Peptides against a protein of PDB entry 5OOQ. Designs and how they scored, part 10

Target 1, 227 residues: chain A of PDB entry 5OOQ
Amino acid sequence: YREDVRQVVTHPANALSFLQPGRLVEISVNGKDNYGWGAVVDFAKRINKRNPSAVYTDHESYIVNVVVNTMYIDSPVNLLKPFNPTLPEGIRPAEEGEKSICAVIPITLDSIKSIGNLRLYMPKDIRASGQKETVGKSLREVNRRFPDGIPVLDPVKNMKIEDEDFLKLMKKIDVLNTKLSSNPLTNSMRLEELYGKYSRKHDLHEDMKQLKRKISESQAVIQLDDL

## One batch from the design tools (peptide; aimed at target 1 N117 R119)

Design b1_p11_2_s4 (made by RFdiffusion4, then SolubleMPNN; from b1_p11_2, 8 letters changed)
Fold by OpenDDE base, seed 4:
Structure b1_p11_2_s4 (fold): chain B 227 residues (1-227), chain A 11 residues (1-11)
Amino acid sequence: as target 1 above (227 residues)
Amino acid sequence: MSSQIFDLSIP
């Protein structure tokens, strides 16, 4: 049900009016690369110059440029192509203990996990030297001020999504949440199990990602030794 | 509720 809500919220008909410059958005690329909260620079309709007849899904039909402050420092950010949401290999968020940098990345609406109810004042020219880092500092300050999380836009109250089926979905979620809340022991265990499964899955995914990186690094070193 | 604007340039 959360994914169903996300699909509705991130649909162009609903999301675009809230993607003003400086809007905070929570970013997850391909459901695996979590950049955390970033700030919207701008958005544009996706145009494929090589294939003008390319048909994109609604969630892939727009490119959103976002500033993130969680880019891995050794990511090949120079290979980023404007308005190309297909990120180069090695473009990833920093893991725990890794250094991060600020970057502007092009994402699709499908890479938006949440839309925040906060906006930063954005520099006039984000491409100017030091401007991304300024936004990055602002993002850190926002996270510091909201330790319990950045407030998310309410789909109904804030976004004014009044679709009947969506409202029915929200009501179902509320009923389920109420039923879950009525059984605190099963919910804590299930939440802990779900969190534990999510954490284990995340840890496994991170371990696999680290392993893949080590393999790639080893292959790169082998290629350097073979030169 | 309107989106909160966060201006960190204001001390």
Scores: peptide ipSAE 0.063, ipTM 0.691, DockQ to the pose 0.117
OpenDDE base, seeds 1, 2, 3, 5: peptide ipSAE 0.040, 0.058, 0.042, 0.045; ipTM 0.694, 0.751, 0.689, 0.701; seed 2 fails the geometry check

Design b1_p11_3 (made by RFdiffusion4)
Pose (drawn by RFdiffusion4):
Order: C-alpha cells, then sequence, then structure tokens
Structure b1_p11_3 (pose): chain A 225 residues (1-48, 51-227), chain P 11 residues (1-11)
C-alpha cells in the first residue's frame, strides 16, 4: 500500500507542483542505486527525436545534485536528458569516497519528497557550484541523521482525490491492526521477524526454482508449437 | 565559505 501511495505522489500531476529548484528528494533509481538525499535543480518534459510515447512517470526528467556519487565513476558520459545511467556510474560503496555530481532521473526514481529546500546558485554548471551544493547536503544530512522529513501528501500537497483518501485509510487500518498484535510489544520481534523473513525469502526463492526445473524437464517449446 | 540557507515549507 505504501508503494501504491508513492506512485500517486510522484505522478507528474501532483509531484511537479512541488518540484521547485532546491527541493530535497531521496533518489533510488530503478530500485537498485540509492544515492541518498539530494537537491533538485530543474526539470523538463521528456521528448523521445523519434517522438515515442512515454509512461506518465517517465514522461519527465529531473536533474538532481547528489553527494554520494562514487569518486571514480565516469560522469563525463551523462547526457542531459538521458536518465539511463551508463554502466559504471554508481553510488559510492560503504568504504569509498564520494563526489558531488548532477544526474538526470525520471520521476519513478524518487523515493520521497522533502519539505526542505536549499539555496542554489543560478548556474549549477558553473565552476565549483556543484561542489558547494554538495557541502550543504552534507550539513542537512548531519542535522537530520535519522532522515529528512517528508511532505505530508494531504495536508501540505493538498491531495484530496477520493480514491487516494481510501488508500490512506487502508494503511491506517493495517497499522492499528499491526499495533494490536501480541508481538508488537515483544523483545524478540526483530529476531523472530528476521528469522522468519529469511525462511520466507527462501520459500519464494525456492518456488521460483521449483517451477523452472519442471518446465525444463519436458520439451522446451512444445507449448509454443 | 558562505552561510548555509535552508528553506522550510508552510502549509
Amino acid sequence: YREDVRQVVTHPANALSFLQPGRLVEISVNGKDNYGWGAVVDFAKRINNPSAVYTDHESYIVNVVVNTMYIDSPVNLLKPFNPTLPEGIRPAEEGEKSICAVIPITLDSIKSIGNLRLYMPKDIRASGQKETVGKSLREVNRRFPDGIPVLDPVKNMKIEDEDFLKLMKKIDVLNTKLSSNPLTNSMRLEELYGKYSRKHDLHEDMKQLKRKISESQAVIQLDDL
Amino acid sequence: EPPLIVYEDEP
């Protein structure tokens, strides 16, 4: 349900109104590369010089400044409106130095939208400007070690559509349902949940493999034939 | 270094 709410928030109709310059966003491109919290510089519509149609979330591209780019990542390969990050451009690992950079992303690569926004120079492309903004991101990350506060979708973003409101209530219902479980006030909850979640990943992982073996035991494309 | 400027939104 929370992932469902995220798509409603990041959809261009609601998200673009709050994508002013300097807006803080948590960037997780394709659910793999997590660049942490960054600052939005600008955004523009995606135009595919084949006029291909794009998905609503991919219909727009946002340039964001990050402070967790791997230091030896080849940033010279980036095209201004190509959100497909070339192979080798990745967030810095836990033991590697980081460097401030600007990357393009689609809206689907935004994990959360912050209520804070930075002062940004007019020309981020200017000399040393992307570096200076990266310093500010490091300070915000210090004052807010647990995380940056998110925008309230209803109160702040004034999202009042009825279908979305039922979705928010569905979450509150499951939370109070979760808060009424006997394990909520338990010390072994982290231990038992992790022990169970590992057994569950294997079950789902084993089920994936279990089906592959059976389909391949028989002839391959007999069904296609 | 310039001072830090951060803006926070109001509802």

Design b1_p11_3_s1 (made by RFdiffusion4, then SolubleMPNN; from b1_p11_3, 4 letters changed)
Fold by OpenDDE base, seed 2:
Order: sequence, then C-alpha cells, then structure tokens
Structure b1_p11_3_s1 (fold): chain B 227 residues (1-227), chain A 11 residues (1-11)
Amino acid sequence: as target 1 above (227 residues)
Amino acid sequence: EPPLVIYEEQP
C-alpha cells in the first residue's frame, strides 16, 4: 500500500507542482541507495537527444536535480552528468562510519520516496563554490530540528489529490493501520485506473509550464531590445 | 536574512 501511495504521489500530475526549488524530498535510488532528505534544485522533462522517439514511463519522464549531503566522499562525482539519471558506477551514499560530501544528483520521480512539507532557501547559483555545502548545512539543521522525521506532505490535505479511488485507498490504509489486517491484493489493480485520470492534469501542467516559458522568453526579448 | 526553512501552509 505504501508503494501504491508513492506511485500516486510521485506521478508527474501530482508531484511536479511541489518540486519547487528548495523542496525537501526523500531520495532512494534503485531501491537500495538511500540518500535521505535532499533539496530540489530544479526539474526538467527528460529528453533523449539520441532517440527522440524514446518513450519513458510517467515516473521516468522527468529528471529532478537534488542536492544531497550524504554522498560518499570517494564517489566519482566528477562523472555525474547533468540531467542523466543513470548514475555512474560508484555513486552511492556514505555508509555508517564513512565520510560524506554534498553533491547534486539527477534523479527520476521514481527515486522520490516522499515529498516533505518544507522548503529550503536555495542559493541562486548552486554550482558556485561553497553553495552546495551551504545547502548541506541547512539539511543538517533541518534534520536536527525534526528528530522524529521531516514532515511529509499530506496527499489529500496538502497535495489536494481528490481522486475517489485514491481516497478509498487512503481510507483503507488507515483502517489497516488500526486493525493490523492487510488486504494488499485489491490496490494494485487500481493504479492503472488512477493514472488514466491523472493524464488530464498532467497535460494542464505541461501547458502551464510552456506558457510560463513563452512569457519569460518574450520578456527577455523585450529587455534585450530596450538595451 | 531569508529564513532557512519555509514552512508550507498547514491545512
């Protein structure tokens, strides 16, 4: 059930509007590499220049750049390629007793375990010297302030996911948490139906993003002409 | 100085 909720929450139609710069997200890459809580830098639609016809799943169709402070110090971070979510070999979080460093890593939506109800103030240029470390300090401070864990966005109250099937899923989870009775079988079949409903919302989000981009581009051109 | 952390509106 938790995975089903995660799939809905991290779907582009729901997640993208909450991936503002500084948004805290909990990161797990390839189901094993837990980086803990990181901060969103930006995101972009995944484009394969070599294969424009490449079809990605919804959860793999966007790349999110995140700052983490748990990168193993000896990881080959110099091999990281912006907007390439296929991480080089050796890129991993530090284990217990190992030293860590701050890094910006590109991840897919599928690598988001949870979305936090907090945003960090982000430097304007995260690639500038020392800026990643500043974010890393902020992440440590947040973890210090929230020893019981960073508050997660409520899918219904905060994210306003109002799909009836999702609400039923959430209610079922609540009941199960109280009764310790697991009925896992019924929920997997509903994900496909849920995704069909999110298609329209996704399209609207993309339209809005394109519109904002066009407005920004037009304003930039006007400013250049006035100089 | 801008706040380190911005809390999202709680319902």
Scores: peptide ipSAE 0.152, ipTM 0.821, DockQ to the pose 0.404
OpenDDE base, seeds 1, 3, 4, 5: peptide ipSAE 0.070, 0.126, 0.065, 0.082; ipTM 0.788, 0.820, 0.743, 0.770; seed 5 fails the geometry check

Design b1_p11_3_s2 (made by RFdiffusion4, then SolubleMPNN; from b1_p11_3, 5 letters changed)
Fold by OpenDDE base, seed 3:
Structure b1_p11_3_s2 (fold): chain B 227 residues (1-227), chain A 11 residues (1-11)
Amino acid sequence: as target 1 above (227 residues)
Amino acid sequence: EPPLVIFEEEE
């Protein structure tokens, strides 16, 4: 059931509106590489320039760039490509006793374990020298202030997920947390129904993002003409 | 100094 909740929460129709710059997200790549809490830089729809007809799953259809402070120091970070979520060999978090550095990594929505209910103030240019380390210090400070863990967005109260099937799922989880006895039924069929409903919201979000980009581009052009 | 973090309010 926790994975079912994660699938709904990290679906583009729900997650993208909460992936503002500085948003804290808990990162697990390929189900094994845990980077801990990182900070969102930006996100973009995944485009395959070599194969424009490539179809991605909803959870793999966007690339999220995140700052992490747990990258292994000897990882080949120079091989990272900002919009390629297929990480080079050797890119991994530092193990216990190893030194870590700050890095920006591209991840898919599927690599988000949790979304925090807080955002960092991000530097204007995260790619400038020393800026990643500044974010890294902020991440350490946040972790220090929340020794019991960084607070996670409530899917209902904070994310306003009001789908009836999802609410039923949440109620079942609450009941299970109080009553350890019920077998997790594979609610995969219900998730597909939920995704069908979210597809419309996803399209609307993408349209809004495109519109905002067009407005921003138009404003930039106007500013250039006024100089 | 700007605040370190922005919390989202529970509605």
Scores: peptide ipSAE 0.177, ipTM 0.828, DockQ to the pose 0.385
OpenDDE base, seeds 1, 2, 4, 5: peptide ipSAE 0.061, 0.166, 0.078, 0.106; ipTM 0.759, 0.820, 0.733, 0.798

Design b1_p11_3_s3 (made by RFdiffusion4, then SolubleMPNN; from b1_p11_3, 4 letters changed)
Fold by OpenDDE base, seed 3:
Structure b1_p11_3_s3 (fold): chain B 227 residues (1-227), chain A 11 residues (1-11)
Amino acid sequence: as target 1 above (227 residues)
Amino acid sequence: EPPLVIYEEKP
């Protein structure tokens, strides 16, 4: 059921409104490469210029550029292309004992494990020399201040996901967590129904604007000490 | 360096 929740949370209709510059997201690429918490730079709808008729799944239909501070130092970062989520061979997080660097990587929504309840102040030009490292320092400071983990957005309270089927899913999870007895089996059919509802009900452009305004009004600003 | 400002969504 946790994966079911993740699928709903990372669906474009829900996630995009919370992918403002500086938003913290937990990143896992291809289910194998864990980069930890990174900061969103921007996002765009995925367009294949070579095949304009290409159809992507909802979770692969957008590209999110994120700053990570866990990139392996010898990764071929120069081969990274903005808005191309197909990462070159050798692009991976540093393992224990390896040195890491800051990098901007393009990911799909499917590579987002969690969306944080925190948003960093981002430099105006992240591609300028030294700016990625500044964000990297900020990420380290955040991790230091939250030793028990970065707070995750609540899908209902924070993201305002009010779909009845989703709420039923959340209630089931709560019951299961209390009973500790049932295997979380993914209900793919139910997820498809949820996705269908989101796809049909949401004009992404207008709904995002409305939600962004609502989010801005509800945000608390925590100023950290100058790094 | 600009001050580090963290925005948090209120419940």
Scores: peptide ipSAE 0.097, ipTM 0.796, DockQ to the pose 0.559
OpenDDE base, seeds 1, 2, 4, 5: peptide ipSAE 0.055, 0.088, 0.057, 0.050; ipTM 0.745, 0.791, 0.737, 0.723

Design b1_p11_3_s4 (made by RFdiffusion4, then SolubleMPNN; from b1_p11_3, 4 letters changed)
Fold by OpenDDE base, seed 1:
Structure b1_p11_3_s4 (fold): chain B 227 residues (1-227), chain A 11 residues (1-11)
Amino acid sequence: as target 1 above (227 residues)
Amino acid sequence: EPPLVIYELEE
């Protein structure tokens, strides 16, 4: 069920408006490479110059550049290609006992495990010398201040996902959090309908993004130092 | 160091 929620949350129609520069996101690449929390640099529609007719799934149709501070020090980061989510061999998080460095990596929406309700003020030029390390220090500070975990955006309260079927899913999950039970949304057809609705919304993702930005203007801003 | 902020959306 967590995956079902993640699929909805990370769908372009919902996620893109919350991927502003500095937004914290929890990153897991290929379901195995956990980079922890990183900071969004920017994102763009995925375009294959060699094959313009290439069609990607919704969750793979955008590339998000993120700063991570957990890259294995001996990873071939020089082989990283901007906006290419197919990472070179050897690009991985540092394991226990290994040293890590800061890096900017391109990921798909499908590699976002969670979207945090926290943003960093990002340097104007992240590619400049020392800038990614500055972000890395900020990430360490955030983790220090939130030992129990960085707060995650609430899909309903914060992201304003108001789809009826999704709300039903969330309610069922809440019930299941207190009990060991089977899938709250056992009807696979209904899940397909839910995802289908978001797929249709993707066509108007820019309009939705604009609307969500307007909502964001009314957000309360709390300085982390004051927490 | 860049400022750190948490955004809370109105319910």
Scores: peptide ipSAE 0.049, ipTM 0.772, DockQ to the pose 0.296
OpenDDE base, seeds 2, 3, 4, 5: peptide ipSAE 0.049, 0.048, 0.042, 0.043; ipTM 0.764, 0.771, 0.720, 0.742; seed 3 fails the geometry check

Design b1_p11_4 (made by RFdiffusion4)
Pose (drawn by RFdiffusion4):
Structure b1_p11_4 (pose): chain A 225 residues (1-48, 51-227), chain P 11 residues (1-11)
Amino acid sequence: YREDVRQVVTHPANALSFLQPGRLVEISVNGKDNYGWGAVVDFAKRINNPSAVYTDHESYIVNVVVNTMYIDSPVNLLKPFNPTLPEGIRPAEEGEKSICAVIPITLDSIKSIGNLRLYMPKDIRASGQKETVGKSLREVNRRFPDGIPVLDPVKNMKIEDEDFLKLMKKIDVLNTKLSSNPLTNSMRLEELYGKYSRKHDLHEDMKQLKRKISESQAVIQLDDL
Amino acid sequence: SVLPYFEDTSP
């Protein structure tokens, strides 16, 4: 349900109104590379050129400044409006130095939209400007160690469509349902939940393998035939 | 130098 709400928030109709320069966003491109919190510089429509049609979330490209780029990552390969990050450009590992950079992303790569925004120079491309902004991101990350506050989708972003409101209520219902479980006020909750979640991942992982073995025991493309 | 920032909820 929360992932469902995220798509509603990041859809161009609602998200673009709040994508001013300097807006803070949490970037998780393709659900794999997590660059932490960054600052939006600008955005523009994606034009595929071959005029190919794009999905609503991929219809726009946003350039964001990050402060967690791996230091030896080859940033010279980036094209301004190509959000497919070349192989080797990755967030810095837990033991590796970081460098400030600007990357293009589609809207689907935004995890959350912040209520804070930075002062940014006119030319981020100018000498030392992307570096200076990276310093500001490091300070915001210090003042907010637990995280950056997120924009309220209803109160702040004024999203009032009825279908979305029912979705928000569905979450509140499940939360109060969760808060009424006997385990909520338990000390072993983190232990037991982790112990169970590992057993559950295996069950789902084993189920994936279990099906593969059976289909391959028989002839391969007999069904296609 | 560190550049300033502020809270903004307006479109």

Design b1_p11_4_s1 (made by RFdiffusion4, then SolubleMPNN; from b1_p11_4, 4 letters changed)
Fold by OpenDDE base, seed 3:
Structure b1_p11_4_s1 (fold): chain B 227 residues (1-227), chain A 11 residues (1-11)
Amino acid sequence: as target 1 above (227 residues)
Amino acid sequence: MILPYEENTSP
């Protein structure tokens, strides 16, 4: 059920509005590489220039750039390609006793374990020398202040996920945390119904994003004509 | 000390 909740929370229709610069997210790549809490830099829709007809799942359809402070020091970070979520071999978090560095990594929504209720103040140019380390210091300070973990956004109260099926899922989790008896298959069917609803919201979000881009482009053209 | 973070529960 936690995975079902994660799938709903990390769906583009719900997650993208909360992936502002500096948003803290808990990162797990491929279910194995736990980077801990990182800070969102930006996100973009995944575009395959080599295969424009490539269809991605909803959770793989966006790339989120995040700053982590747990990258293994000898990881080949120079091989990281912006907006390529397929990480090179050897890119991994530092293990206990290993030295870590700050890095910006591209991840998919599927690599987000949780979304925090905290947002860091981000440098304007994260690619500038020393800026990643500044974010790394901020991450360390947050972790120091929240030894029991960073508070997670409430899906209902904060994210305002008011879908009836989701609310029923949450109630079931509360009940199951109290009573362990519900069938995973029934939850899967409900999740598919939820995805259908979220897909429609996602389409609207993309339309709005395209509209905002067109407005910004038009404003930029107007400013160029005024020069 | 200025906190390097803020609570943000809004989109």
Scores: peptide ipSAE 0.537, ipTM 0.934, DockQ to the pose 0.487
OpenDDE base, seeds 1, 2, 4, 5: peptide ipSAE 0.530, 0.535, 0.526, 0.535; ipTM 0.930, 0.933, 0.930, 0.934

Design b1_p11_4_s2 (made by RFdiffusion4, then SolubleMPNN; from b1_p11_4, 3 letters changed)
Fold by OpenDDE base, seed 3:
Structure b1_p11_4_s2 (fold): chain B 227 residues (1-227), chain A 11 residues (1-11)
Amino acid sequence: as target 1 above (227 residues)
Amino acid sequence: MILPYEEDTSP
């Protein structure tokens, strides 16, 4: 059931509005590489220039750039390509006893384990020398202040996920947590119905994003004409 | 000390 909740929470229709710069997210790449809590830099729709007809799943359709402070020091970070979520071989978190560095990595929504209720103050230019390390210090301070973990956004109260099937899922989880005994039924069918509803919201979000871009472009043109 | 973070539960 936790995975079912994660799938709903990390769906573009729900997650993207909460991926503001500085938003803390818990990162797990390929279900194996746990980077811990990182800070969102930005996100963009995934575009394959070589194959424009490439169809991605909803959870793989966006790339999120995140700052992590747990990158293994000898990882080939110079091979990282912006907006390419396929990480080079050797890119991994530091293990216990290994030295870590700060890095910006591109991830998919599927690599988000949880979304925190905290947002860091981000530098304007994260690519500038020393800026990633500043974010890294902030991440360390947050972790120091929250030794039991960073508080996660409430899907219902904070994210306003009011879908009836999702609410039923949450109630079921609460009952199960209280009763400790029942096997998680893979409600795959209910998840598909939820995805159908979220797909419509996603389309609206993309339309709004396109509209905002057009407005910004128009404003930029007006400013150029005034020069 | 200014906190490097804030609580933000808004979209």
Scores: peptide ipSAE 0.539, ipTM 0.933, DockQ to the pose 0.489
OpenDDE base, seeds 1, 2, 4, 5: peptide ipSAE 0.526, 0.539, 0.530, 0.537; ipTM 0.929, 0.933, 0.930, 0.931

Design b1_p11_4_s3 (made by RFdiffusion4, then SolubleMPNN; from b1_p11_4, 4 letters changed)
Fold by OpenDDE base, seed 2:
Structure b1_p11_4_s3 (fold): chain B 227 residues (1-227), chain A 11 residues (1-11)
Amino acid sequence: as target 1 above (227 residues)
Amino acid sequence: MILPYEVDTSP
């Protein structure tokens, strides 16, 4: 269900009007390279000068330039070509323990996981020396202020997506989320009450809390994967 | 400290 929502949200008809400079977007390239939240610089319709007759899918028909602060420091960023979403080999996010730098990368709409409800104040010339780092600092500040994640634009309330099938999809997701939020808490509370009544041993209570958390996380992951 | 961001839900 999440992918279905993503496909609708990131469709040009819906997404482009919200890709203003500074708009925060969550980025995943090729389904594996997660750059986290970046800031939109600009976008343009994808034009293949070598093959003007090239037909792209809707989600590949636009190039979005985004500033990320998670680029691996030794990535060959000098090989990046503006408005070319085919990234050079070695362009990747920093892994755990690696240093990262700020970079502007061209991505397709298909590489957008989420569109945030926040916009950064962007420098006028992002290509000027030090400007990407300024945006990087802003991104760090945002992440600090939103430890639970950056709020996502509401597809219905904010983006005004009023397609009937989409609304039905969203309602289904809301019902599932409500059940997911209520069941783990209810199960955790019931288990806590049950174990509080039966287990006077502090260790079992803690183990159960951990197990419930793991089960809840696993169920949430499974249900989220099913969405 | 001036916030480097704003909430913007408009197109």
Scores: peptide ipSAE 0.579, ipTM 0.932, DockQ to the pose 0.614
OpenDDE base, seeds 1, 3, 4, 5: peptide ipSAE 0.572, 0.577, 0.575, 0.578; ipTM 0.931, 0.932, 0.933, 0.933

Design b1_p11_4_s4 (made by RFdiffusion4, then SolubleMPNN; from b1_p11_4, 5 letters changed)
Fold by OpenDDE base, seed 5:
Structure b1_p11_4_s4 (fold): chain B 227 residues (1-227), chain A 11 residues (1-11)
Amino acid sequence: as target 1 above (227 residues)
Amino acid sequence: MILPYEENTEP
């Protein structure tokens, strides 16, 4: 069902009006390369100069240029071609422990996992030296402020998707989510996570109390020796 | 600190 929602949301008829410069989008290329949240630079209709008669699917018919801050540092970013969504070999997100850099990558609508309700203030010229890094800093700040994830645009309330079949799909998802939220197992897992967080805080408080006690005891001993 | 972003829910 999530994929069905994604297909509707990322359709040009719905997505393009929300792909303003600075729009945050969650990026997954080829279903495997997760770049996380990036910022839209611009978009254009896909034109194949070599094959002008090329027909693309709706989701592949536009190229979106996005700034990501998760590009693997040793990726061949110099081989990136503007408006070519066929990424060179070696273009990938950084894995755990790897260093990342900021890059502008051309993606299709099909590579958009979600569209955020946030828009970055974008520099006028993203191609200027240091501008990608500025956007990268902004992305890091957003991620810091939204540790639980960036809020996603509401397909119905915000995007005004009023298709009857889509509304039925959304209703089904809502029912399923309600069932999942009411599931005792889900509640138990949340309680366990909360308890784990609480236990860690409690342990720190206990450690602080023990430390304060040791300090007080040591001070009392010092006062006794000074007498 | 100025927020580098704004909420935008409009097309």
Scores: peptide ipSAE 0.562, ipTM 0.935, DockQ to the pose 0.500
OpenDDE base, seeds 1, 2, 3, 4: peptide ipSAE 0.551, 0.560, 0.557, 0.550; ipTM 0.933, 0.936, 0.936, 0.933

Design b1_p11_5 (made by RFdiffusion4)
Pose (drawn by RFdiffusion4):
Structure b1_p11_5 (pose): chain A 225 residues (1-48, 51-227), chain P 11 residues (1-11)
Amino acid sequence: YREDVRQVVTHPANALSFLQPGRLVEISVNGKDNYGWGAVVDFAKRINNPSAVYTDHESYIVNVVVNTMYIDSPVNLLKPFNPTLPEGIRPAEEGEKSICAVIPITLDSIKSIGNLRLYMPKDIRASGQKETVGKSLREVNRRFPDGIPVLDPVKNMKIEDEDFLKLMKKIDVLNTKLSSNPLTNSMRLEELYGKYSRKHDLHEDMKQLKRKISESQAVIQLDDL
Amino acid sequence: PVFSYFEDTTP
């Protein structure tokens, strides 16, 4: 349900109105590379040129400044409006130095939209400007160690469509349902949940393998035939 | 350089 709400928030119709320069966003591109919190510089419509049609979330590209780029990552390969990050450009590992950079992303690569925004120079491309913004991101990350506050989708972003409101209520219902479970006020909750979640991942992982073995025991493309 | 930020909820 929360992932469903995220798509509604990041859709161009609602998200673009709040994508001013300097807006803070949490970037998780393709659900794999987590660059932490960054600052939006600008955005523009994607034009595929071959005029190919794009998905609503991929219809726009946003350039964001990040402060967690791996230091030896080859940033010279980036094209301004190509959000496919070349192989080797990755967030810095837990033990590796970081460098400030600008990357292009589609809207689907935004995890959350912040209520804070930075002062940004006119030319981020100018000498030392991307570096100075990276310093500001380091400070915001210190004042807010637990995280950056998110924009309220209803109160702040004024999203009032009825279908979305039912979705928000569906979450509140499940939360109060969760808060009424006997385990909520338990000390072993983190232990037991982790112990169970590991057993559950295996069950789902084993189920994936279990099906592969059976289909391959028989002839391969007999069904296609 | 200027190092500042603020809260903004306006579109």

Design b1_p11_5_s1 (made by RFdiffusion4, then SolubleMPNN; from b1_p11_5 with F6W T10S)
Fold by OpenDDE base, seed 4:
Structure b1_p11_5_s1 (fold): chain B 227 residues (1-227), chain A 11 residues (1-11)
Amino acid sequence: as target 1 above (227 residues)
Amino acid sequence: PVFSYWEDTSP
């Protein structure tokens, strides 16, 4: 269901109007390379100069240039071609313990995981020396302020997606989320703690019963010897 | 504090 929502949200008819300069978007390239939250520079319709008749899917028909601050430092960023979403080999986010740099990468709409409700103030010329790093600092500040994640645009309230099937999908998701939250399994940790307490109480009660039986048996034996 | 960002829910 999350993927279905993503497909609708990232469709050009819905997404493009919210891809203003500075718009924060969560980026995952090819479903593998997670760059985290980046800032939109601009977007353009994808044009294949070599094959003008090339037909792209809706989600691949536009190229979005985004600033990321998670590019691996040794990535061959010099091989990045403007408006070419096919990233060279070695272009990847930094892993844990690796150093990262700021870079502008061209992505398709399909590489957008979510669209945030925040925009950064963007430099006029992002390609000028030091400007990407300025945006990178802003991204770090936002991430610091939102450790639990940047707020996502509401598809219905903010993006005004009024498609009936989409609304039905959203309602189904809400029902499922409610059921999951009400599911005894979330309470199962509390139930396990409660059962653990009850189990300990039951064990103590059984131990007391066994002790009482042993005391009664020993008293019965003493009475037989006094007889 | 100079905010480097703002909330924008508009198209």
Scores: peptide ipSAE 0.590, ipTM 0.920, DockQ to the pose 0.555
OpenDDE base, seeds 1, 2, 3, 5: peptide ipSAE 0.585, 0.582, 0.586, 0.586; ipTM 0.923, 0.920, 0.922, 0.923

